# Ledger of designs, part 50: peptides against a protein of PDB entry 2QAS

Target 1, 120 residues: chain A of PDB entry 2QAS
Amino acid sequence: PPEDLMQYEAMAQDALRGVVKAALKKAAAPGGLPEPHHLYITFKTKAAGVSGPQDLLSKYPDEMTIVLQHQYWDLAPGETFFSVTLKFGGQPKRLSVPYAALTRFYDPSVQFALQFSAPE

## One batch from the design tools (peptide; made by RFdiffusion4, then SolubleMPNN)

Design b2_p17_5_s4 (from b2_p17_5, 9 letters changed)
Fold by OpenDDE base, seed 1:
Formats: sequence, C-alpha cells, structure tokens
Structure b2_p17_5_s4 (fold): chain B 120 residues (1-120), chain A 17 residues (1-17)
Amino acid sequence: as target 1 above (120 residues)
Amino acid sequence: SALEEQYAAAEAEQLAE
C-alpha cells in the first residue's frame, strides 16, 4: 500500500488519548467520578516525562497501573500530562504521567477500554 | 488473566489501609 504521509494512525491514537484526558478532568472536578465509575490507567514508567519516587518507579521497570477510585488526591490533569497523589502500601506518593506514556485505560464499570502504543 | 491480575495487584497496593 502507498505510504501514509498524513500519519493517520498516530492522529487517531492522540485523539483517543484525549478521551483519557477528558475522563481525568471529570475525575478531578468537584465530586469526582460518578459512581460506580473508576479508572485503571497503565503507563510506561521509563517513558519521557514520567516522574515519581525512585523506589516506586524502580519497582515497576516496565509498566505500572494506577487506580483512580476513592484513594487518590490532588488529581491535576494538564494538557500534556497529569499528576496525582496515591498511596502505595499506605504511603502517599506523587506521580506525574504524560498522556503519551499511557498504554492502557480501563473503566470496568462499563467495560470501556483503550489501548495505546507508547514509546519504549 | 494477566491483565486482571495487574488490576488486582494495583488495587491491593493502592487501596489497602
């Protein structure tokens, strides 16, 4: 097939990443997500822009999944990345994740799932 | 499945008291 110079697949992926951003903005709004919606977000821990405690990131050398249901604080969904405070083993930790680092998004309440190709 | 286990593990670590 002819070469795609428009990079449509990449554009489609970015559009889908927009769904995650929008969902997080809803989650960050007063009142949080409407029950029973909750989110599982998986991302590449070594992707550019990902930041958090070294011990935590070291524990997940490839990917890690975070859960946004009830135990999350100060969710701040920016335009290119989001940050959130979560507890790991009872200890609060701050994570910053670029949307480009995402590999999976899932809301089990309605079985809505998205998969993404993220940089290795 | 592996995916289900990932989600369960995340919940166990992040939602535990």
Scores: peptide ipSAE 0.593, ipTM 0.917, DockQ to the pose 0.827
Fold by OpenDDE base, seed 2:
Structure b2_p17_5_s4 (fold): chain B 120 residues (1-120), chain A 17 residues (1-17)
Amino acid sequence: as target 1 above (120 residues)
Amino acid sequence: SALEEQYAAAEAEQLAE
């Protein structure tokens, strides 16, 4: 097939990452997400910019999925990354994840899913 | 499926008291 010098796929991916950012901003608003919406976000734990407790990230050497439903706090969706406090085994932990590190986004309430290519 | 199991595992760990 012809070469795509415009890199449309990459542009589309960036646009779709914007959907995740927008969704997180809604989730961060007072009252959180409108029920029954909740999110599953998967990302590469070794991607540049990913930050969190060493023990936690070590437990997930490749990808990690976080759930944003009821048990999430201080969600801060920035322009290039978001940070959030979640409980793991009952213990609160802070994570910072660049949107570029995402590999999957899913809202089961409406079966809306997005997949992304992230650096290995 | 593997994906469903991943989600279930995440819920179990992050939503547990």
Scores: peptide ipSAE 0.595, ipTM 0.917, DockQ to the pose 0.871
Fold by OpenDDE base, seed 4:
Structure b2_p17_5_s4 (fold): chain B 120 residues (1-120), chain A 17 residues (1-17)
Amino acid sequence: as target 1 above (120 residues)
Amino acid sequence: SALEEQYAAAEAEQLAE
């Protein structure tokens, strides 16, 4: 097949990452997500820009999934990354995740799923 | 499935007291 010098696949992936960003902005708005919507977000823990407690990231050497449903605080969806406070074992922890680090996004309420190719 | 297990695990850790 001919070589794609435009890198359309990457463009498409970035566009889809935009969906996640938009969804998170809705989640961060007053009142949160409209019920019963809730999100599962999976990302590469070793991807550039990922930040969080060492103990937590060490527990998930490859990928980890966070759940945005009721128990999330200070969700801040930026342009290139989002940050959020979640509880793990009852302990609040802050995570910062670049959209580029995402590998999966899922809203089970409507069975909407997205899969991304993230850097190894 | 593996995916379902991942979601269940996340819920257990993040939504439990």
Scores: peptide ipSAE 0.596, ipTM 0.918, DockQ to the pose 0.865
Fold by OpenDDE base, seed 5:
Structure b2_p17_5_s4 (fold): chain B 120 residues (1-120), chain A 17 residues (1-17)
Amino acid sequence: as target 1 above (120 residues)
Amino acid sequence: SALEEQYAAAEAEQLAE
């Protein structure tokens, strides 16, 4: 097949990452997500820019899935990454995840899913 | 499925105290 020097697939991926960013901004707004919407976000834990508790990241050496439904706090969706406080075993922990690290986004309430190719 | 199990596991860890 012809060589794609435009890298359309990458551009499409970035556009779709924008959907995640927009969704998170809605989730961060007063009142949070409109019920019953909730999000499952999966990302590569070793991707550049990912930060969080050592014990947590050690438990998930490859990928990790977080749930944004009722138990999330201080969600801050920036332009290149988002940060959020979640509880793990009852303990609050802060995570910072670049959108580029995402591998999957899913809202089961409407069965909306997105998949991404993240750096290995 | 494996994906469903991932979601269930995430819920169990993050939503249960």
Scores: peptide ipSAE 0.592, ipTM 0.916, DockQ to the pose 0.880

Design b2_p17_6_s1 (from b2_p17_6, 10 letters changed)
Fold by OpenDDE base, seed 2:
Structure b2_p17_6_s1 (fold): chain B 120 residues (1-120), chain A 17 residues (1-17)
Amino acid sequence: as target 1 above (120 residues)
Amino acid sequence: AALDYQEAEAAKFYASL
C-alpha cells in the first residue's frame, strides 16, 4: 500500500486514548459511572510513567488488567495519566498509569472494546 | 469475598480472553 506520511493510525490511536480519558473522567465524577457500565483497563506494567507498589507490579511483569466497577477510590484522570486506588488482597494500593501505557480498554456492559499499541 | 474483588474480577476478565 502507499506510504502514509500523515500517520493516520497513530493519530487515531491517540484520539481513541482520549475516549479512555473521557470515560475515566465520567467514572471519577460524583456518583461514578452510570450502571451497569464498568471498565476493564489493561496496561503495560513496565511502560514509562507507570507507578505502583513494587510487589504488585512484579507480579505482573508484562501487563495487568484493573477493574473499575464497585471498588475503586480517588480516581484521578489527568491529562496524560490517571491514578486510582484499588484493593489487592484487601490492601489499598495506588496506581498511576499513563494513557500511553494502555493496551486494552473494555466496557463489558456494552461490549465496547479498544486496543492500543504500547511500548514493550 | 469483597477483599478479593479486584483480583477476582480481573481474573474473570483474563479467563474470558
Scores: peptide ipSAE 0.345, ipTM 0.822, DockQ to the pose 0.658
Fold by OpenDDE base, seed 4:
Structure b2_p17_6_s1 (fold): chain B 120 residues (1-120), chain A 17 residues (1-17)
Amino acid sequence: as target 1 above (120 residues)
Amino acid sequence: AALDYQEAEAAKFYASL
């Protein structure tokens, strides 16, 4: 089959990563997401640029899913990564996740799903 | 309330797949 030298698949995924970024920016805005919208975000914990508590990341050696609904704080969606404070075991922990590390995005309220391939 | 909200909610998601 013809070789895709344009890498359209990657372009498309990058464009769709923009949807996640935009959604997070809405979530970070005053008032948060319009109910009942909430987000499940899955990412590779060992991807470059992922930052967080070592104990937490070690617990999820491959992927982990975070939920942004009622208990998240200081969501800061940047241009290349987002950071957020979440409670694990009752303790607030800061995570920083590059959009490139994402593997899944899901909003159950409207059954909107995105899937991404991320580097190992 | 659950002390580990993230784990609980994530579990719901995983179970729904």
Scores: peptide ipSAE 0.346, ipTM 0.821, DockQ to the pose 0.769
Fold by OpenDDE base, seed 1:
Structure b2_p17_6_s1 (fold): chain B 120 residues (1-120), chain A 17 residues (1-17)
Amino acid sequence: as target 1 above (120 residues)
Amino acid sequence: AALDYQEAEAAKFYASL
């Protein structure tokens, strides 16, 4: 079969990463997400640009899932990455995650799911 | 002891996959 030199699948995935960015911007707005919407976001912890507490990231050497529902603070969705404060073991931790590091996005309230390829 | 919020909720997601 012929090679896709346009890389349409990659372009489509990048466009869909824009959905995650847009959803996070809604979540960051005053009042947060409209209930019952909430987000499960999975990302590769070793991907370029991912930052957070070493002890936390070491616990998840491949990927981890964070939940944006009841307990999140200072969500800042930028153009290339987002950052958010979450509590782990009762302690607030700041995470910064590039959209390119995402592997899964899910909103159980409407069963909306996205899956992305990310570097190992 | 009970899991923290993030771990508990993430576990639900993993279990659903």
Scores: peptide ipSAE 0.351, ipTM 0.825, DockQ to the pose 0.646
Fold by OpenDDE base, seed 3:
Structure b2_p17_6_s1 (fold): chain B 120 residues (1-120), chain A 17 residues (1-17)
Amino acid sequence: as target 1 above (120 residues)
Amino acid sequence: AALDYQEAEAAKFYASL
């Protein structure tokens, strides 16, 4: 097969990551997401730029899925990464996740799904 | 062991795959 020197797949992946960024910006707006929209976001925990409590990340050595619906705080969707506070075991913990680390995005309310190839 | 909100909801997602 011919060699793709344009790297179209990577460009497409980045474009789709932009959808996640835009969705998170909506989620961060006052009042949050319009009901019944909510988000499941999966990412590689060992990817460059991922940060959070070691105990939490160690529990999920490959991928981790977080839920943005009823219990999330201080969602800050930046241009290259987003950060959010979530409760695990009743304790608030801050996570920072680069969009490049994403492997899945899903909104079950409308069954909208995106899948990504994320390097570690 | 009981799961918190995040773990419980994530589990539901995985189960639906």
Scores: peptide ipSAE 0.340, ipTM 0.823, DockQ to the pose 0.601

Design b2_p17_6_s2 (from b2_p17_6, 9 letters changed)
Fold by OpenDDE base, seed 4:
Structure b2_p17_6_s2 (fold): chain B 120 residues (1-120), chain A 17 residues (1-17)
Amino acid sequence: as target 1 above (120 residues)
Amino acid sequence: SAVDYQEQAAAEFYASL
């Protein structure tokens, strides 16, 4: 089959990663997400640029999913990564996740799902 | 608790896959 030298698949995924970024920016805006929208975000924990408590990331050697609904703080969606504070084991944890590390995005309220391939 | 929600909600999601 013809070789895709344009890498359209990667372009398409990058475009769709933009949807996640936009959604997070809406979530970070005053008032948060319009109910009942909430977000499940899955990412590769060992991907370059992922930052967080070592103990937490060690529990999820491949992927982990975070839930952005009600109990999240200081959501900061940047241009290349987002950061957010979540509580695990009674303690607030700060996570920083590049959009490139994402593997899944899901909003159950409207059953909107995106899937991405991320580097190992 | 609020802490339980994050972990519980994530667990439920995992189970639904």
Scores: peptide ipSAE 0.300, ipTM 0.813, DockQ to the pose 0.532
Fold by OpenDDE base, seed 1:
Structure b2_p17_6_s2 (fold): chain B 120 residues (1-120), chain A 17 residues (1-17)
Amino acid sequence: as target 1 above (120 residues)
Amino acid sequence: SAVDYQEQAAAEFYASL
């Protein structure tokens, strides 16, 4: 079969990563997400640009899922990555995650799911 | 607590996959 030199699948995935970015921007707006919407976001912890506490990231050597519901602070969705403060073990932790590092996005309230390929 | 929720909710998601 002929090779896809346009890399349409990759372009489509990048477009869908834009959905995550847009959703996070809605979440970061005053009042947060409209209930009952909430987000499960999974990302490769070793992907380029991922940053956070070493002890936390070491606990999740492959991928990590965070939940944006009820308790999250200073959500800052940038153009290439987002950052957010969440509590782990009673302590606030700041995470920065490039959209390119995402592997899964899920909103259980409407069963909306996206899956992405990311570098190992 | 907020801490319990974050970690518990994430764990439940993992279990569902």
Scores: peptide ipSAE 0.292, ipTM 0.810, DockQ to the pose 0.514; fails the geometry check
Fold by OpenDDE base, seed 3:
Structure b2_p17_6_s2 (fold): chain B 120 residues (1-120), chain A 17 residues (1-17)
Amino acid sequence: as target 1 above (120 residues)
Amino acid sequence: SAVDYQEQAAAEFYASL
C-alpha cells in the first residue's frame, strides 16, 4: 500500500479532538450543557501532561473515564488541555488532561461517540 | 457504602462496554 506522507489520520484525530474541546467549552459556559447532554471522557492516565492525585491515577494504570454531568466544578477547557474538579470518595480532586491523551468521548444523550489513538 | 455519582456513573459506563 502507498505511504501516507500527509499523515491524514493524525490530522483527522486532531480535528476530532477539537470537537471535544468545543464541547467542553460549551460545558464550561454559564448554565453548563443543555439538558440532557452530558459527557463521558476517557483518557490514558500515563500520557504526557496528565496530572492529578497519584493515588487516583494509580488506581487506573491504563485508562480512566470521567463523567461531566451533575457534579463537576471549575471546568477550564484550555487550548491544549482541560482541567476539572471532580469528587472521588467524597473528596474533590483536580485533574488536568491534555486533549492528546484522549481515547474516547461519548455523549449518551444523543449517542455521539468519538475514538482516538493516544500515545503514552 | 455510599458511592459518589462520579464513581458510580463511571462504573456503569465500564460495565456497558
Scores: peptide ipSAE 0.295, ipTM 0.808, DockQ to the pose 0.665; fails the geometry check
Fold by OpenDDE base, seed 2:
Structure b2_p17_6_s2 (fold): chain B 120 residues (1-120), chain A 17 residues (1-17)
Amino acid sequence: as target 1 above (120 residues)
Amino acid sequence: SAVDYQEQAAAEFYASL
């Protein structure tokens, strides 16, 4: 196929990452997501900008999926990354994930799925 | 519990892949 000098796929991917950001902003708003919407977010744990407890990230050397439905706190969707507090092993853990680190976004309630290319 | 939900829900997702 002809050479794509516009890099449309990359632009499309960035636009779709915007969907995740927008969804998270809805989730962070008072009252949270409208039921039954909830989010499964998968990201590369070793991607630049990913931050969280060492023990947790070590448990997931490649990627991990977090669930934002009933038990999440202080969801803060920024412009380039979001942070959220989730409980693992009974302990609250703060995760910060750049949108660029995402590999999958899924809302089971409507079976809406997005996949992204992220650094290995 | 909150932790159970997070871990169980994630596990279910993993299993569904």
Scores: peptide ipSAE 0.294, ipTM 0.810, DockQ to the pose 0.559; fails the geometry check

Design b2_p17_6_s3 (from b2_p17_6, 9 letters changed)
Fold by OpenDDE base, seed 2:
Structure b2_p17_6_s3 (fold): chain B 120 residues (1-120), chain A 17 residues (1-17)
Amino acid sequence: as target 1 above (120 residues)
Amino acid sequence: AAVDYQEQAAAAFRASE
């Protein structure tokens, strides 16, 4: 195919990352997501800007999927990244994930899925 | 609430993919 000098795919992915951000902002609002909506978010754990407990991230050297349903606290969706507290082994852990690190977004309640290319 | 809900739910999801 002819060369795309406009880089439409990158534009589209950037726009779609906005969907994730918007969804997380809805989730962070009072009352959370309208049931039965819930989110599965997969991200590259070694991507720039990803932050969290060293032992936890080390357990997932490539990608990690987190679930935003029922058990999540202090979800803070910023403009470039979001942070959230989740329990692992009964202990609350704080994760900070740039939207650029995402590789997958899924809401099984309506089977809405997005896939993204993230830096290796 | 289940102590290991997060990991359990995530694992279940991956297994269903």
Scores: peptide ipSAE 0.310, ipTM 0.800, DockQ to the pose 0.587
Fold by OpenDDE base, seed 4:
Structure b2_p17_6_s3 (fold): chain B 120 residues (1-120), chain A 17 residues (1-17)
Amino acid sequence: as target 1 above (120 residues)
Amino acid sequence: AAVDYQEQAAAAFRASE
């Protein structure tokens, strides 16, 4: 088959990353997500731009999945990354994750799933 | 069981995959 010099699949994935951003913006809006919607987000912890407590990220050397349901605070979905506060071991931790670092997005309430190829 | 919902829910999700 001929070589795809347009890289359409990559463009499509970038467009779909916009779905995650939009979903997070809905989550950050007053009232949060309409129930029973909630989000599972998986990302490469060593991807460029990922920021968080060293000890926490060290526990997840490859990928980490976070849940945005009930217990999350100060969700801030920016244009290139989002940040959120979550509790681990009873302690609040701030994470900053570029959309480009995502590998999986899932809303189990409607079984909506997205998978991404994130650079290492 | 994990203390926080976050850790518990994440673990459950991974286990279900």
Scores: peptide ipSAE 0.318, ipTM 0.801, DockQ to the pose 0.592
Fold by OpenDDE base, seed 3:
Structure b2_p17_6_s3 (fold): chain B 120 residues (1-120), chain A 17 residues (1-17)
Amino acid sequence: as target 1 above (120 residues)
Amino acid sequence: AAVDYQEQAAAAFRASE
């Protein structure tokens, strides 16, 4: 069979990462997401560019899932990564996650799901 | 805003798949 030297699958996956970025930008806009939309985001905690509290990231050596619904603050979706403040045990923690580190994205309100192959 | 909030979310996510 012919070889795909264009790597279309990887290109398509990168394009889909743009959907996540766009969704987060909507969430960060005034008023936030329209109800009942909310987001589950899973990422590789050891991927390059991921940063956050050491104790928190150490608790999740492979992947971590966060929810953006009612309790999130200062969501800042950049061009290559997003950052957000979440409370763990009542304490605010800042996480910064490159879009390249994402492995799953889900909005249960409309059952919209995306999956990605993220580098280690 | 508790640790269990995010933990519950992760569990709910997997259950929703």
Scores: peptide ipSAE 0.303, ipTM 0.801, DockQ to the pose 0.548
Fold by OpenDDE base, seed 1:
Structure b2_p17_6_s3 (fold): chain B 120 residues (1-120), chain A 17 residues (1-17)
Amino acid sequence: as target 1 above (120 residues)
Amino acid sequence: AAVDYQEQAAAAFRASE
């Protein structure tokens, strides 16, 4: 078959990553997410641009899932990455995750799911 | 408020799959 020189598949994936960015911006807005919406976000911990506590990232050598529901602080959704403070072991930890590092996005409240191919 | 909510919630989600 003809070669796709437009790379439409990649463009479609980028558009869907935009959904995650938009959702996080809604979560960061005044009032937060409208209940009962909450987010499960999975990402590759070794992907370029991922930043966080060494001990935490070492615990998850491949990928980890974070939950944005009841306890999350200073959510900052940027253009290419988002950062958020979450508690692990009772201690606040700051994570910075590029949207390109995401492998899964899920909102259980409406069973909305997205899967992405992230570089190893 | 005690046990890591993140760890607990993530585990619960995986268990429900």
Scores: peptide ipSAE 0.301, ipTM 0.797, DockQ to the pose 0.591

Design b2_p17_6_s4 (from b2_p17_6, 10 letters changed)
Fold by OpenDDE base, seed 3:
Structure b2_p17_6_s4 (fold): chain B 120 residues (1-120), chain A 17 residues (1-17)
Amino acid sequence: as target 1 above (120 residues)
Amino acid sequence: AAVDYQELAAAAFYASQ
């Protein structure tokens, strides 16, 4: 069978990462996401560019999932990464996650899901 | 002790997989 030297599958995944970025930008806009939309975002905690509390990231050595619905603050979706403040154990923590580190995106309200192959 | 929404929702998600 012929070889795909264009790597179309990877290109398609990168395009879909753009959906996540766009969704986060909607979430960061005044008023936030339209109810009942909310987001579950899974990412590789050891991927390049991921930053956050050491204790938290150590608790999840491979992947972790964060939820953006009722309790999230200062969501800042940049062009290559997003940052957000979430509470863990009652304490606000700041996370910064490159879009390239994402492995899953899910909006339960409409059962919309995306999966990505992220670098180790 | 009370659990933050973040932890509750994340736990529910993990369990549903």
Scores: peptide ipSAE 0.274, ipTM 0.797, DockQ to the pose 0.681; fails the geometry check
Fold by OpenDDE base, seed 1:
Structure b2_p17_6_s4 (fold): chain B 120 residues (1-120), chain A 17 residues (1-17)
Amino acid sequence: as target 1 above (120 residues)
Amino acid sequence: AAVDYQELAAAAFYASQ
């Protein structure tokens, strides 16, 4: 078949990453997510733009999943990345994750799932 | 010591896969 110079598959994936961004913006808005919605977000820890505590990222050399349900603070969904404060071992830690680093998005409340291929 | 909700919930997700 002829070569796709438009890269439609990539554009479609990017559009779906937009769903995650939109969901996070709803989560960050006053009142937060409507019950019982909550989010499981998986990302490649070595992807470009990912930042956080060295000890935490070292613990997850490939990818890790974070949960946004009850204990999350200062969720800030930017245009290309989001940041959030979560507690690990009782200590608040700030993570910054580009949407491009995501590999999975899941909302168990309605069994809505998205899967992405993320570059390192 | 009690596990933080974050780590507990994440562990549950991993186990469910």
Scores: peptide ipSAE 0.276, ipTM 0.796, DockQ to the pose 0.681; fails the geometry check
Fold by OpenDDE base, seed 2:
Structure b2_p17_6_s4 (fold): chain B 120 residues (1-120), chain A 17 residues (1-17)
Amino acid sequence: as target 1 above (120 residues)
Amino acid sequence: AAVDYQELAAAAFYASQ
């Protein structure tokens, strides 16, 4: 196919990352997501800007999926990254994930899925 | 709510892939 000098795919990816950000902002609003909506978010654990407990991230050397449903706290969706507290082994852990690190976004309630290419 | 809901839900998702 002809060369795409406009880089439309990258533009589309950025636009769709905006969907994730918007969804997380809805989730962070009072009352959270309207049920039964909930989010599965997959990200590259070694991507730049990803932050969290060393032991947790080490357990998932490539990708990790987190679930935003019922048990999540202090969801803070920023402009370039979001942070959230989740319980692992009964212990709250804080994760900070740039939107650029995402590889998958999924809301099973409506089977809405997005896939992204993230830096290796 | 279950204390380990996060891990259980994530594990279920992984298993469904």
Scores: peptide ipSAE 0.269, ipTM 0.793, DockQ to the pose 0.544
Fold by OpenDDE base, seed 5:
Parts: C-alpha cells; sequence; structure tokens
Structure b2_p17_6_s4 (fold): chain B 120 residues (1-120), chain A 17 residues (1-17)
C-alpha cells in the first residue's frame, strides 16, 4: 500500500480524542450528563501523566475503567488531561488522566464507542 | 455499607467484555 505521509490516522485519533474531551466537558457542566448518558473510560494506568492513589493504580497495573454516571465529583476536563473524584471502597479518590492515556471510551446509552492506541 | 457505584458499575463493564 502507498505510504501515508499525512499521518491521517494520527489526525483522526486526535480528533476523536477531542470527542472525549468535549464529552467530558459536557459531563462537567452544571447538571452533569444528560440522562441516560454515562461514560465508561478505560485508560492505561502506567501511561505518562496518569496520577492517582498508589494502592488503586497498583491494583490495576495495566488498564482500568472508570464510570462517570451517578457518582463522580469535581470533574475537571482540561486541555490535555482530565481529573475527577470517584469513590473506591467508600473513599473519595482523585484521578488525573491524560487523554493520550485512553484506550476506550464508551457511552452505553447510545452504544457510542471509541477505541484508541495508548503508549505501553 | 453500600457498595460504591463506581466499583459496581466498573465490575459490570469488565464482566460484559
Amino acid sequence: as target 1 above (120 residues)
Amino acid sequence: AAVDYQELAAAAFYASQ
């Protein structure tokens, strides 16, 4: 096949990561996500820029999935990463996840799915 | 205590994969 010098796949990936960012910004807006929309976000826990509780990240050494539906707080979707507070074991924990670390984005309510390549 | 929705929902997702 001919060589792609335009890097279309990377461009498309960036655009699609923009969808995630936009969706999270909607989720962060007053009132949260419009029901019944909710988000499953999977990311590489060892990717650069990922931060969170050591015990939690240790529990998920490769990937973990978080859900933004009924219980999420202080969702802050930045330009390169988002942070959110979620409860694990009854304890609120703050996660910070670069969009580049994402491997999957899914909204079951409308069966909208995105898949991304993330650094190993 | 009630199970955190986060863990419950995530578990459901994992199970559905």
Scores: peptide ipSAE 0.296, ipTM 0.805, DockQ to the pose 0.672; fails the geometry check

